# Designs tried in a protein design run: peptides against a protein of PDB entry 3VA4. Part 50

Target 1, 107 residues: chain A of PDB entry 3VA4
Amino acid sequence: EPIGQLRLFSGTHGPERDFPLYLGKNVVGRSPDCSVALPFPSISKQHAVIEISAWNKAPILQDCGSLNGTQIVKPPRVLPPGVSHRLRDQELILFADFPCQYHRLDV

## One batch from the design tools (peptide; made by RFdiffusion4, then SolubleMPNN)

Design b2_p11_3_s4 (from b2_p11_3, 5 letters changed)
Fold by OpenDDE base, seed 2:
Parts: C-alpha cells; sequence; structure tokens
Structure b2_p11_3_s4 (fold): chain B 107 residues (1-107), chain A 11 residues (1-11)
C-alpha cells in the first residue's frame, strides 16, 4: 500500500500524473524501471531517490548526481548530489524543469 | 542548469 504520492503537474509534456510512493526507495528517473518514471530527455536515467523509512516519518529526497538537477521550490534551493533532504508534506520539487509535489497519504 | 520556477502558478 502506498505511503505517499508524487504528483507531476500538467505542462507542455502532457497531463498531470500521480505516482504512488512506498516504503523503501522510490527511484525517480527516465528509466522505465524507476518507481517514478519520468520519460523525458532532460531527466537522468536515475535522477533522484525518495526513501520512506516508516509511514510516520518524512521521506528523504536525494539527487543522484543528475545532469539537470533537483530543486526544492519553497524555500528555493538546489539539492547537492547525495545530500539528504527531508520532504515536508505538500512540498514542491523540480526534477530538471518538471514541477512535482509530494504529499502524504492518509494511511 | 537549474530552472527558476514560480510556484504561484500551481494550486
Amino acid sequence: as target 1 above (107 residues)
Amino acid sequence: MPVTFDPSVLD
């Protein structure tokens, strides 16, 4: 059962897409095998990872050394590769130029 | 390169 959700907002790429997030590592990337598969050329094959250790803990986001980066929108900052960022509920994230939002699911 | 994003465009 999913513990959270990552929403890819609609844009020039197409409509909104929702990705379930589970306990453990949820890889964000262009590769189709990723938990959060973003099939866009500006997304690295393995771009970032969202790790959820427990249902009652904030997920940890890490950039995996992506080419075009991972950013937090509020407050604005670029995430250095491999540095842990604790995600807040409703947090807005940029993977390359693709805006996404994390939210906890009611479980 | 990092992209500037204005979150006000999102609900």
Scores: peptide ipSAE 0.043, ipTM 0.689, DockQ to the pose 0.199
Fold by OpenDDE base, seed 5:
Structure b2_p11_3_s4 (fold): chain B 107 residues (1-107), chain A 11 residues (1-11)
Amino acid sequence: as target 1 above (107 residues)
Amino acid sequence: MPVTFDPSVLD
């Protein structure tokens, strides 16, 4: 059962996509086997990871040394590779130049 | 490399 969701907003790439997030590691990347598969050239094969250790804890976002980076939108911040960022509900994230939003599901 | 984005255009 998913306990979170990552929304990829619509854009030139296509329509909005909603990715369920589960306990454990949810890898964000261009590789098709990623939990959050973003099949775009500017996304690294393994770009970032959203790790959820428990249903009642905020997810941890880490950039995996991506080429084009991972950023928090408000306030703007580039995430250094491997540094943990605790995600807030409704947080806006840029993977490369792709805007996404995390939100906790009511489960 | 850092990209700016205006979230106000999003729902």
Scores: peptide ipSAE 0.047, ipTM 0.696, DockQ to the pose 0.183
Fold by OpenDDE base, seed 3:
Structure b2_p11_3_s4 (fold): chain B 107 residues (1-107), chain A 11 residues (1-11)
Amino acid sequence: as target 1 above (107 residues)
Amino acid sequence: MPVTFDPSVLD
């Protein structure tokens, strides 16, 4: 069962999408086999990873050396490639120019 | 390259 969720907000690309997040590595990228598949040209094939080691621990977000970057929205911050960022509940994230939101599921 | 996003539009 999913432990978290990543929401891709609606936009010019189309409607809102919700992606379940599980224990282990949840890869975000343009590649169709990614856990969070964002099939957009500005997204790298392997863009970022959200790793969840336990249900009661904050997930770790890392940019994978993406071309167009990964950013935290509030406060604004560009994530250096490979550097661990602890995700807070309701965290707003930009993968390239696509706004997303992480939230924990109480399961 | 970084882009700006105003999160208030999501409220």
Scores: peptide ipSAE 0.042, ipTM 0.682, DockQ to the pose 0.193
Fold by OpenDDE base, seed 1:
Structure b2_p11_3_s4 (fold): chain B 107 residues (1-107), chain A 11 residues (1-11)
Amino acid sequence: as target 1 above (107 residues)
Amino acid sequence: MPVTFDPSVLD
């Protein structure tokens, strides 16, 4: 069962989409086989990774050296590649110019 | 590369 959710907000690209997050690595990227597949040109094939461990279900977000970056919205911060960022519930994230929100599921 | 975003529009 999913431990978290990443919501891609609606926009010019189309309607809102929700992606389940599981234990292990959840890759965010343009490649269709990514756990969080964002099929947009500005998203790198492997853009970022959200890793959730059994020991600590709070996700760790890392940018994978994406072209257009990964940012935390509040407070504003560009994530350097490979630097771990522990996601807070309800945290807002920009993958390139696509706003998303992480939600912890009650499990 | 950084994109400006106003999170208040999501609240």
Scores: peptide ipSAE 0.048, ipTM 0.699, DockQ to the pose 0.194

Design b2_p11_4_s1 (from b2_p11_4, 7 letters changed)
Fold by OpenDDE base, seed 4:
Structure b2_p11_4_s1 (fold): chain B 107 residues (1-107), chain A 11 residues (1-11)
Amino acid sequence: as target 1 above (107 residues)
Amino acid sequence: MKYVPTEDVLA
């Protein structure tokens, strides 16, 4: 059922967590109703979105105008709000100061 | 770079 996975690495906030990603919009944010709920003060209520469509393999990541931003680690860059970034398998992402990794599942 | 909670984040 899940098309991908987003891993939140362990840190001072606590242990590692894995979030399943599905077809459609997977909202990343502090709000508990987000698909990827990151309940941390530096994360915006609706921080970013990972959209996975049936017509392309790679998910699209967009920052939703978050206060503390969304960054790609390699090569390093901050994503402007609303600009689409196609995620690669094993891509490392920073939501504010929280490092995560996208993993494409073999579906 | 700082990643601090603000009124905008908490609103």
Scores: peptide ipSAE 0.187, ipTM 0.794, DockQ to the pose 0.062; fails the geometry check
Fold by OpenDDE base, seed 1:
Structure b2_p11_4_s1 (fold): chain B 107 residues (1-107), chain A 11 residues (1-11)
Amino acid sequence: as target 1 above (107 residues)
Amino acid sequence: MKYVPTEDVLA
């Protein structure tokens, strides 16, 4: 059962895509085996990780030392590699040049 | 900010 959802907005790359997020580590990256697979050149094979624990179920986002970075849109902030950022519901994130949005599922 | 492909993609 998914605890959250990460939406990749539609763009020149194609239509909108929704990725379910589960307890544990949800890796965001270009590699096809990633939980959130973003098959685009500007995305690192293992770009970032969204980890959700059973205790609070609030996702912790960390950039994994990606080439093009991970940013929070509002307020604007580039996430330093390995530094934990607690995601808020509806938070807008940029993985390289791809805008995404985290949504908490009330299940 | 300018985003570029990773090295392995360019190879």
Scores: peptide ipSAE 0.184, ipTM 0.774, DockQ to the pose 0.041
Fold by OpenDDE base, seed 5:
Structure b2_p11_4_s1 (fold): chain B 107 residues (1-107), chain A 11 residues (1-11)
Amino acid sequence: as target 1 above (107 residues)
Amino acid sequence: MKYVPTEDVLA
């Protein structure tokens, strides 16, 4: 069962989407086989990864050397490629120009 | 951040 959720907020691209996050690597990218598939031109095929090593540990977000970057919204911070960022509950993330929010599931 | 055009991203 999912440990967390990544919400893609609604926008010009369409309605809100919720992606379940599981133990292991959850790849964020434009490629259709990504766990978090964001089929948009500004998203790299393999954009970032959210790795959850255990249910009781904060997920780790890493940019995979994406072209348009990954950044934390509050406070603003561009993530250097390959550098681990521990996600806080309700963390707001920008994958390129797409705002998302991570939240931990209560189950 | 600066975003590149679709064409560049898809290349």
Scores: peptide ipSAE 0.183, ipTM 0.795, DockQ to the pose 0.045
Fold by OpenDDE base, seed 2:
Structure b2_p11_4_s1 (fold): chain B 107 residues (1-107), chain A 11 residues (1-11)
Amino acid sequence: as target 1 above (107 residues)
Amino acid sequence: MKYVPTEDVLA
């Protein structure tokens, strides 16, 4: 059962997509076996990870040393590789040039 | 925010 959701906003790539997030590690990347598969050239094969340790705790986002980076939109911040960032509900994230939004689900 | 190119860059 999903604990959260990551929304990829619509854009030139196509319509929006919603990815379920589960307990444990949810890898974001271009590789098709990633939990959040973003099949775009600017996304690293293993770009970032969203780890959810419990249903009642904020997820942790870490960049995995991606080429084009991971950023928090508001307030603006580039995430250094491997540094933990606690995600707030409705937080806006850029994976390379792709804007996404984290949403906590009621469980 | 850091500049991010609109053109895809292989990663």
Scores: peptide ipSAE 0.170, ipTM 0.813, DockQ to the pose 0.063

Design b2_p11_4_s2 (from b2_p11_4, 7 letters changed)
Fold by OpenDDE base, seed 5:
Structure b2_p11_4_s2 (fold): chain B 107 residues (1-107), chain A 11 residues (1-11)
Amino acid sequence: as target 1 above (107 residues)
Amino acid sequence: MRYVPTEDVLA
């Protein structure tokens, strides 16, 4: 059962995509085996990770040393590699130039 | 450019 969702907004790449997030590590990256597979050249093979340790805890986002970075949109903030960022519900994230939104699922 | 393609370098 998914605990959260990461939405990739529509853009020049195509339509919106929704990725379920589960307990444990949800890797964001260009590699096809990533939980959140973003098959775009500006995305690192393993770009970032969203770790959910429990259903009642905010997920932790970490950049994995990506080339083009991971940013929080509001307020604007570039995430240093390996530094934990606790995701807020409805948080807007940029993986490179791809805007996404996290939200917690009520299941 | 701000966002560099990584596909060719497999980064």
Scores: peptide ipSAE 0.184, ipTM 0.802, DockQ to the pose 0.045
Fold by OpenDDE base, seed 2:
Structure b2_p11_4_s2 (fold): chain B 107 residues (1-107), chain A 11 residues (1-11)
Amino acid sequence: as target 1 above (107 residues)
Amino acid sequence: MRYVPTEDVLA
């Protein structure tokens, strides 16, 4: 069962989408085989990764050298490729132009 | 949306 969730907010692309996050690596990208598939041209095929090592530990977000970047909204921060960022519950993330939000599920 | 080169979209 999922340990977390990544929400893609509604926008010009359409309604919101919720993606379950599991133990291990959850790849974010345009490629359809990604755990978090964002089928938009500004998203890299393999854009970023959210790794969850344990149910009681914060996930680690890393940009995978994406073309249009990965950013934390508050406080504002562009993530350098391959640098680990521990996600806080309710954290807002930008993958290219797309705002998303991570939240932990109580399981 | 940000500009994405054609090659990046098609690759």
Scores: peptide ipSAE 0.138, ipTM 0.776, DockQ to the pose 0.080
Fold by OpenDDE base, seed 1:
Structure b2_p11_4_s2 (fold): chain B 107 residues (1-107), chain A 11 residues (1-11)
Amino acid sequence: as target 1 above (107 residues)
Amino acid sequence: MRYVPTEDVLA
């Protein structure tokens, strides 16, 4: 069962999309094999990773050395590649120019 | 553009 959700907000690209997040690695990227597939040219094939463990259900976000970066909105911060960021519920994230939001599922 | 397409997309 999913432990969290990543929402891609609606925009010029199309409607809102919700992606389930599971235990282990949830890769965010342009490649269709990614758990969170964002098929847009500004997104790296493997852009970032959201990792969730059974011991700590709060996800850890890492940028994977993406071209256009990963940012936290509040407070504004560009994530250095490979540096762990613990996601808070309802946290707003920018993958390149695409705003997303993490939501913890109470399951 | 502020955000640039990746090289393989432009290939």
Scores: peptide ipSAE 0.157, ipTM 0.769, DockQ to the pose 0.041
Fold by OpenDDE base, seed 4:
Structure b2_p11_4_s2 (fold): chain B 107 residues (1-107), chain A 11 residues (1-11)
Amino acid sequence: as target 1 above (107 residues)
Amino acid sequence: MRYVPTEDVLA
């Protein structure tokens, strides 16, 4: 059962897409085997990871040393590789230049 | 350009 959702906003790449997030590691990246597969050239094969634990349902986002980075929109900041960032509900994230939004599912 | 394709894409 999904604990959260990551929405990729519509853009020049195409329509909006929603990705379910589960307990454990949800890898964001260009590789097709990623939980959140973003098949775009500017996205690293393994770009970032969103980890959700049972004891703490607030997800932890970490950039995996991506080429084009991971940023939080408000307040604006670039995430250093491997540094944990606790996601807030409805938080806006940039994976490279792709805007996404995390939504916590109340389950 | 600020965001570029990864090197493996360019390879």
Scores: peptide ipSAE 0.155, ipTM 0.773, DockQ to the pose 0.041

Design b2_p11_4_s3 (from b2_p11_4, 6 letters changed)
Fold by OpenDDE base, seed 1:
Structure b2_p11_4_s3 (fold): chain B 107 residues (1-107), chain A 11 residues (1-11)
Amino acid sequence: as target 1 above (107 residues)
Amino acid sequence: MRYVPSEDVLA
């Protein structure tokens, strides 16, 4: 069962999309093999990783050295590659120029 | 299209 959800907001690219997040590594990237596949040119094939442990189920976001970066919206900051960021429920994230939102599922 | 090849745009 999914532990969380990552929502890609609607935009010029198309409608909103929701991606389930599971225990372990959830790779965000342009590659179709990614758990969170964002098939857009500005997204790196392996852009970022959202890892969820069985201990607290709170996701850890890390940029994987993406070309166009990963940012937290509030307060605004660019995540240095490989540096862990604990996601809070409803956290707003920018993968390159694509706004997304993490949502914790209460299960 | 679900996949954007690297040959199109690198990122």
Scores: peptide ipSAE 0.083, ipTM 0.711, DockQ to the pose 0.042
Fold by OpenDDE base, seed 3:
Structure b2_p11_4_s3 (fold): chain B 107 residues (1-107), chain A 11 residues (1-11)
Amino acid sequence: as target 1 above (107 residues)
Amino acid sequence: MRYVPSEDVLA
């Protein structure tokens, strides 16, 4: 059962896409084997990770030393590589130049 | 979907 969802908003790349998030590590990156595969040149092969330890705990987002960075939109904040950020429900995230939104699913 | 090869170092 997915515990959360990461939504990639529609844009010049194409339509909106929704990625289920599960317990454990959900890797975000350009590599096709990533849980959240974003096949775009500006995304690092291993860009970031969303780790969910339990259904009742906020997921942890970490940038993996990506080239083009990971940012929180509101309030604006660049995430230093390897530093844990607790995701809030409905949090807006930029992976490089791609806007995404995390939201918790009802389980 | 079409993916970028792993050997590419675009980012």
Scores: peptide ipSAE 0.074, ipTM 0.729, DockQ to the pose 0.039
Fold by OpenDDE base, seed 2:
Structure b2_p11_4_s3 (fold): chain B 107 residues (1-107), chain A 11 residues (1-11)
Amino acid sequence: as target 1 above (107 residues)
Amino acid sequence: MRYVPSEDVLA
């Protein structure tokens, strides 16, 4: 059962997509075997990871040394590779040029 | 910011 959700907003690539997030590591990347598969050229095969250690704890986001980076929108911040960022509910994230939003699910 | 396809790293 998912305990979080990552929304990819609609854009030139197509319609909005929602990805379920589970306990453990949820890899974000272009590779089709990623939990959050973003099949776009500007996304690294292994771009970032969202790790959820417990249902009642905020997820940790880390960039995996991606080419085009991972950024937090508000306040604006580029995430250095491997540095942990605690995600807030409704947080807006840029993976390369793709805007996304983390949403905590009530379970 | 200029975005480049990730595959270009291997070029």
Scores: peptide ipSAE 0.070, ipTM 0.745, DockQ to the pose 0.039
Fold by OpenDDE base, seed 4:
Formats: structure tokens, sequence, C-alpha cells
Structure b2_p11_4_s3 (fold): chain B 107 residues (1-107), chain A 11 residues (1-11)
């Protein structure tokens, strides 16, 4: 049962894709075994992690020391590696240059 | 099969 969703917007890479997010760690990265697999050269093999806990109302996003970084769009800021960022519903995120949006599911 | 590049690209 997914608790959230990460939407990768359409772009030069191709069409929009939606990824379900579950309780625990959802790894974002280029490696095919990632929960959120983004098979693009500018994405690190293990780029970031979105962790959702039963006791946390909002997911925690951490950059994993990615080469091209993880950014929050509004207000704009780059996430230092390993620093926890609590995601807001509908928050816009850049993994490298790929725009994504987190959506909290009502479950 | 899924394409997975072997190296990251600098921004």
Amino acid sequence: as target 1 above (107 residues)
Amino acid sequence: MRYVPSEDVLA
C-alpha cells in the first residue's frame, strides 16, 4: 500500500512517470534496483532517499552525496548531503536537473 | 533491457 507518490515530469527524457512511495526507505537513483529508478546519466546510482515512517506525518528527504545534487524549488535551496528535509505535500524537487513532485496519498 | 549508464555526468 503506497503512502505517497513521486511524479517525474515529462521532458526531453520522455513522458511523465509516477512512482509509488512506501513505508521505510525509498531510494532514488540510477540503479535499476532503486525504488525510484531514474535511469539517466546525471543521476547518481544512489542519489537520494525518501524515508516514510509511521510516526512521521511527512516524509524525510536526504541527498546521499550525489554528484549533481538535490534541490528544493520553493523556496530554492540545495540540500547538503545527509541533511534531513521534511517534504511538504506537492513539494517540487530537482534531482540533478530532473523536476519531480511529491504527493501525499490519503490512506 | 533497462539502460543504466556506468558514469555520472557533471552538471
Scores: peptide ipSAE 0.081, ipTM 0.701, DockQ to the pose 0.049

Design b2_p11_5_s1 (from b2_p11_5, 5 letters changed)
Fold by OpenDDE base, seed 1:
Structure b2_p11_5_s1 (fold): chain B 107 residues (1-107), chain A 11 residues (1-11)
Amino acid sequence: as target 1 above (107 residues)
Amino acid sequence: SFPKVVADVPA
């Protein structure tokens, strides 16, 4: 069962989408093989990764050297590639120009 | 605020 959720907000690209997040690595990227597939040209094929461990279900977000970057919205921060960022519940994230929100599920 | 972005695909 999913441990978290990543919500892609609705926009000019289309409607809202909710992606389940599981234990292990959840890759965010343009490639259709990604757990969180964002099929948009500004998203790198493998853009970022959200990793969730069994002993600590708080996800760790890392940018994978994406072209257009990964940012935390509040407070604003560009994530350097490969640097771990622990996600908080309800945290707002920008993958390139696409706003998303992480939500922890009660499991 | 949103960053300036470019397509990560060939033109």
Scores: peptide ipSAE 0.277, ipTM 0.805, DockQ to the pose 0.071
Fold by OpenDDE base, seed 4:
Structure b2_p11_5_s1 (fold): chain B 107 residues (1-107), chain A 11 residues (1-11)
Amino acid sequence: as target 1 above (107 residues)
Amino acid sequence: SFPKVVADVPA
């Protein structure tokens, strides 16, 4: 069962999408084999990773050296590649120009 | 506003 959820907000690309997040590495990227597949030109094939472990209450987000970057909205912060960021529930994230929201599921 | 981005796909 999923431990978390990543919501891609609706926009010019189309309707809202919800992606389940599981224990381990959930790769965000344009490649179709990514756990969070965002098939958009501005998203790198391997853009970022959300890692959830049994030891961490909060998932860890890392940018994977994406072209257009990964940002936290509040407080505003561009994530340096490979630097860990612990996600808070309801945290707003930008993958390139795509706003998303992390949601912790009660399990 | 959102960041200015470019396509990350081969031309």
Scores: peptide ipSAE 0.267, ipTM 0.799, DockQ to the pose 0.070
Fold by OpenDDE base, seed 2:
Structure b2_p11_5_s1 (fold): chain B 107 residues (1-107), chain A 11 residues (1-11)
Amino acid sequence: as target 1 above (107 residues)
Amino acid sequence: SFPKVVADVPA
């Protein structure tokens, strides 16, 4: 069962999409086999990873050396590749130019 | 931030 959710906000690409996040590694990327598949040319095939180690722990976000980067919206910060960022509930994230939001699900 | 470009696709 999903422990969290990543929301891709609506935009020029289309409507909002919600992606379930599970225990373990949730890969964000353009490749269709990614847990969070963002099929957009500015997204790297394997762009980032959201790792959830336990249901009661904050997920860890890491950029995977993406071409167009991963950023936290507030406070604004570009994530260096491979550096762990602990996600807060309701965290706003940019994968390339695509705004997303993480939120924890009640389980 | 750095410029955004189209990532390559598999050939």
Scores: peptide ipSAE 0.216, ipTM 0.762, DockQ to the pose 0.046
Fold by OpenDDE base, seed 5:
Order: sequence, then C-alpha cells, then structure tokens
Structure b2_p11_5_s1 (fold): chain B 107 residues (1-107), chain A 11 residues (1-11)
Amino acid sequence: as target 1 above (107 residues)
Amino acid sequence: SFPKVVADVPA
C-alpha cells in the first residue's frame, strides 16, 4: 500500500524511524495527527508536506511556512514556503535539524 | 540557514 518511505535517521533524539508514505498529502510536523509525526520542539506543528499524486510520479515536497525551515542537502537548498520541490529517490532532507531520507518503494 | 527556535508546545 505505501509507495514511499521517509526515514528519520537516528540521533540525539533517539533511534531511526521509518514512516510510510501514501498517495495524497503526507504532512510532516510535530502534531501527533501528522502522517510523519516528528514530536520535537524545533519542528512546526505543520512543518511540511510530501504530496504524492500518482504512484509513477516523483513526490512533491513543500515547506508549510515552518519556523526552522526545510532544506535539501545535495545540492544544498533552502525551500521557500509553498514552493514545490520534486523529490528524487534517496533524497536527503533536513526538517529543522533532523536529517531524513526519502526512498521510493518498489510497488 | 535558519535560526533555530523552540516552538511552543500545547499546554
């Protein structure tokens, strides 16, 4: 059922976590009702969104006006709020200080 | 890139 995965790497916050990504909007944020719930103070309640419109299309990442930002690691880029970024497989993302990796699943 | 600030946590 999931067509993608977002991995939160291990760190001072704790162990690695894997979040399944589905068709539609996968909200990243501190709020517990987010698809990708990152319960950390530096993460905005509604931080970003990973939208997957079709199984055969790359997801779109948008920052939702987060306080501490969303960045792509390579090449380094700060995502302006509301601007679409097409995710590449194995893309490394920073939500605030938290490194994550998007992975496309073979479905 | 961004100054890091701790966001409010609901009471």
Scores: peptide ipSAE 0.215, ipTM 0.768, DockQ to the pose 0.047

Design b2_p11_5_s2 (from b2_p11_5, 4 letters changed)
Fold by OpenDDE base, seed 1:
Structure b2_p11_5_s2 (fold): chain B 107 residues (1-107), chain A 11 residues (1-11)
Amino acid sequence: as target 1 above (107 residues)
Amino acid sequence: SFPQVVADVPP
């Protein structure tokens, strides 16, 4: 079962979508085979990765050298490509111009 | 604040 969830907020693109996050690498990107598939032109085919380890289950977010970047909302911070960012529960993330929120599931 | 973005696909 999923360890976490990534919520894409509703917007002009359409309704809210919730993506389950599992142990290992969860790729965020425009490609349809991504774990978190965001089929929008501003999202890179492989935009970012959320990796969850079995020993602590705290997700690590890395931008994969995306065109439009990955940002943390509070406090505002652009993530340099390949630099690990440990996600906090309820953390707000921008993939390009798409706001998302990470939620830790109690499992 | 949202960043200014461009499409990562050809026009």
Scores: peptide ipSAE 0.217, ipTM 0.776, DockQ to the pose 0.072
Fold by OpenDDE base, seed 5:
Structure b2_p11_5_s2 (fold): chain B 107 residues (1-107), chain A 11 residues (1-11)
Amino acid sequence: as target 1 above (107 residues)
Amino acid sequence: SFPQVVADVPP
């Protein structure tokens, strides 16, 4: 069962989408085989990863050396490649120019 | 300030 959710907000690309997040590595990227597939040209094929090691621990977000970067919105911060960021519930994230929100599910 | 977005190329 999913432990978290990543919401891609609606925009010029189309409507809102919700992606379930599971234990292990949830790869964010343009490649269709990514757990969080964002099929947009500004997204790297393998852009970032959200790793969930346990249901009772905050997920870790890492940029995978993406072209257009991964950012935390509040406070604003560009994530250096490979540096771990512990996600907070309701965290707002930019993958390139695409705003998303992480939500912890009640499981 | 955020980086300017550049399109990547699909394989």
Scores: peptide ipSAE 0.154, ipTM 0.770, DockQ to the pose 0.051
Fold by OpenDDE base, seed 3:
Structure b2_p11_5_s2 (fold): chain B 107 residues (1-107), chain A 11 residues (1-11)
Amino acid sequence: as target 1 above (107 residues)
Amino acid sequence: SFPQVVADVPP
């Protein structure tokens, strides 16, 4: 079962979507085979990756050299490509111009 | 606020 969740907030693109996150690499991107498929022009085919090594460890977010970037909202910060960022529960993330939220599931 | 973005799609 999923260890985490990534929520894409509702917007002009459509309703809210919740994506399950599992052990291993969860790729975020426009490509349809991504674990978190965001089929929007501003999202790179392989935009970022959320890697979960264990259920009791914070996931690692890395931007994959995306065109429009990956940002943490509070405090605002652009993630340099390939640099590991440990996700906190309830963390707000921007993939390009799409706001999302990571949530740790109790499993 | 949101950043300025461009489409990352082939022309």
Scores: peptide ipSAE 0.231, ipTM 0.782, DockQ to the pose 0.070
Fold by OpenDDE base, seed 4:
Structure b2_p11_5_s2 (fold): chain B 107 residues (1-107), chain A 11 residues (1-11)
Amino acid sequence: as target 1 above (107 residues)
Amino acid sequence: SFPQVVADVPP
C-alpha cells in the first residue's frame, strides 16, 4: 500500500494527477518507467528521487542532476544535486517549473 | 531555456 502521495497540480499541461509513493526509491522523471512519470520536455529522464524508508520519519528528496532543477517552494530553496532534503507533509515542490505537493498518508 | 508552464498552486 502507498504511504505517501505526490500531487501534480493542474495547469497548461493538463489536469491534476496523483501519484502513489511507496517504501524504497520513487523516481521522478520523464522516462515512462519512473514511479512518478512526468512526460514533459523540461523534466529530465531521471529528474529526482523520493526515498522512503521504514525507519525515517519523513521521505528524502534528492535532485538527480536534472537539467532544470528541483526546488522547495516555501521557504524557497534550490536543491543541489544529490543533497538530501527531508520532505514535510504538504510540502510544495517544483520539478523544473511543475508545481507538486507531497502528502503523507496515514497508514 | 525550457518551456514555461502555468499551474494552479495553493497559497
Scores: peptide ipSAE 0.061, ipTM 0.708, DockQ to the pose 0.867

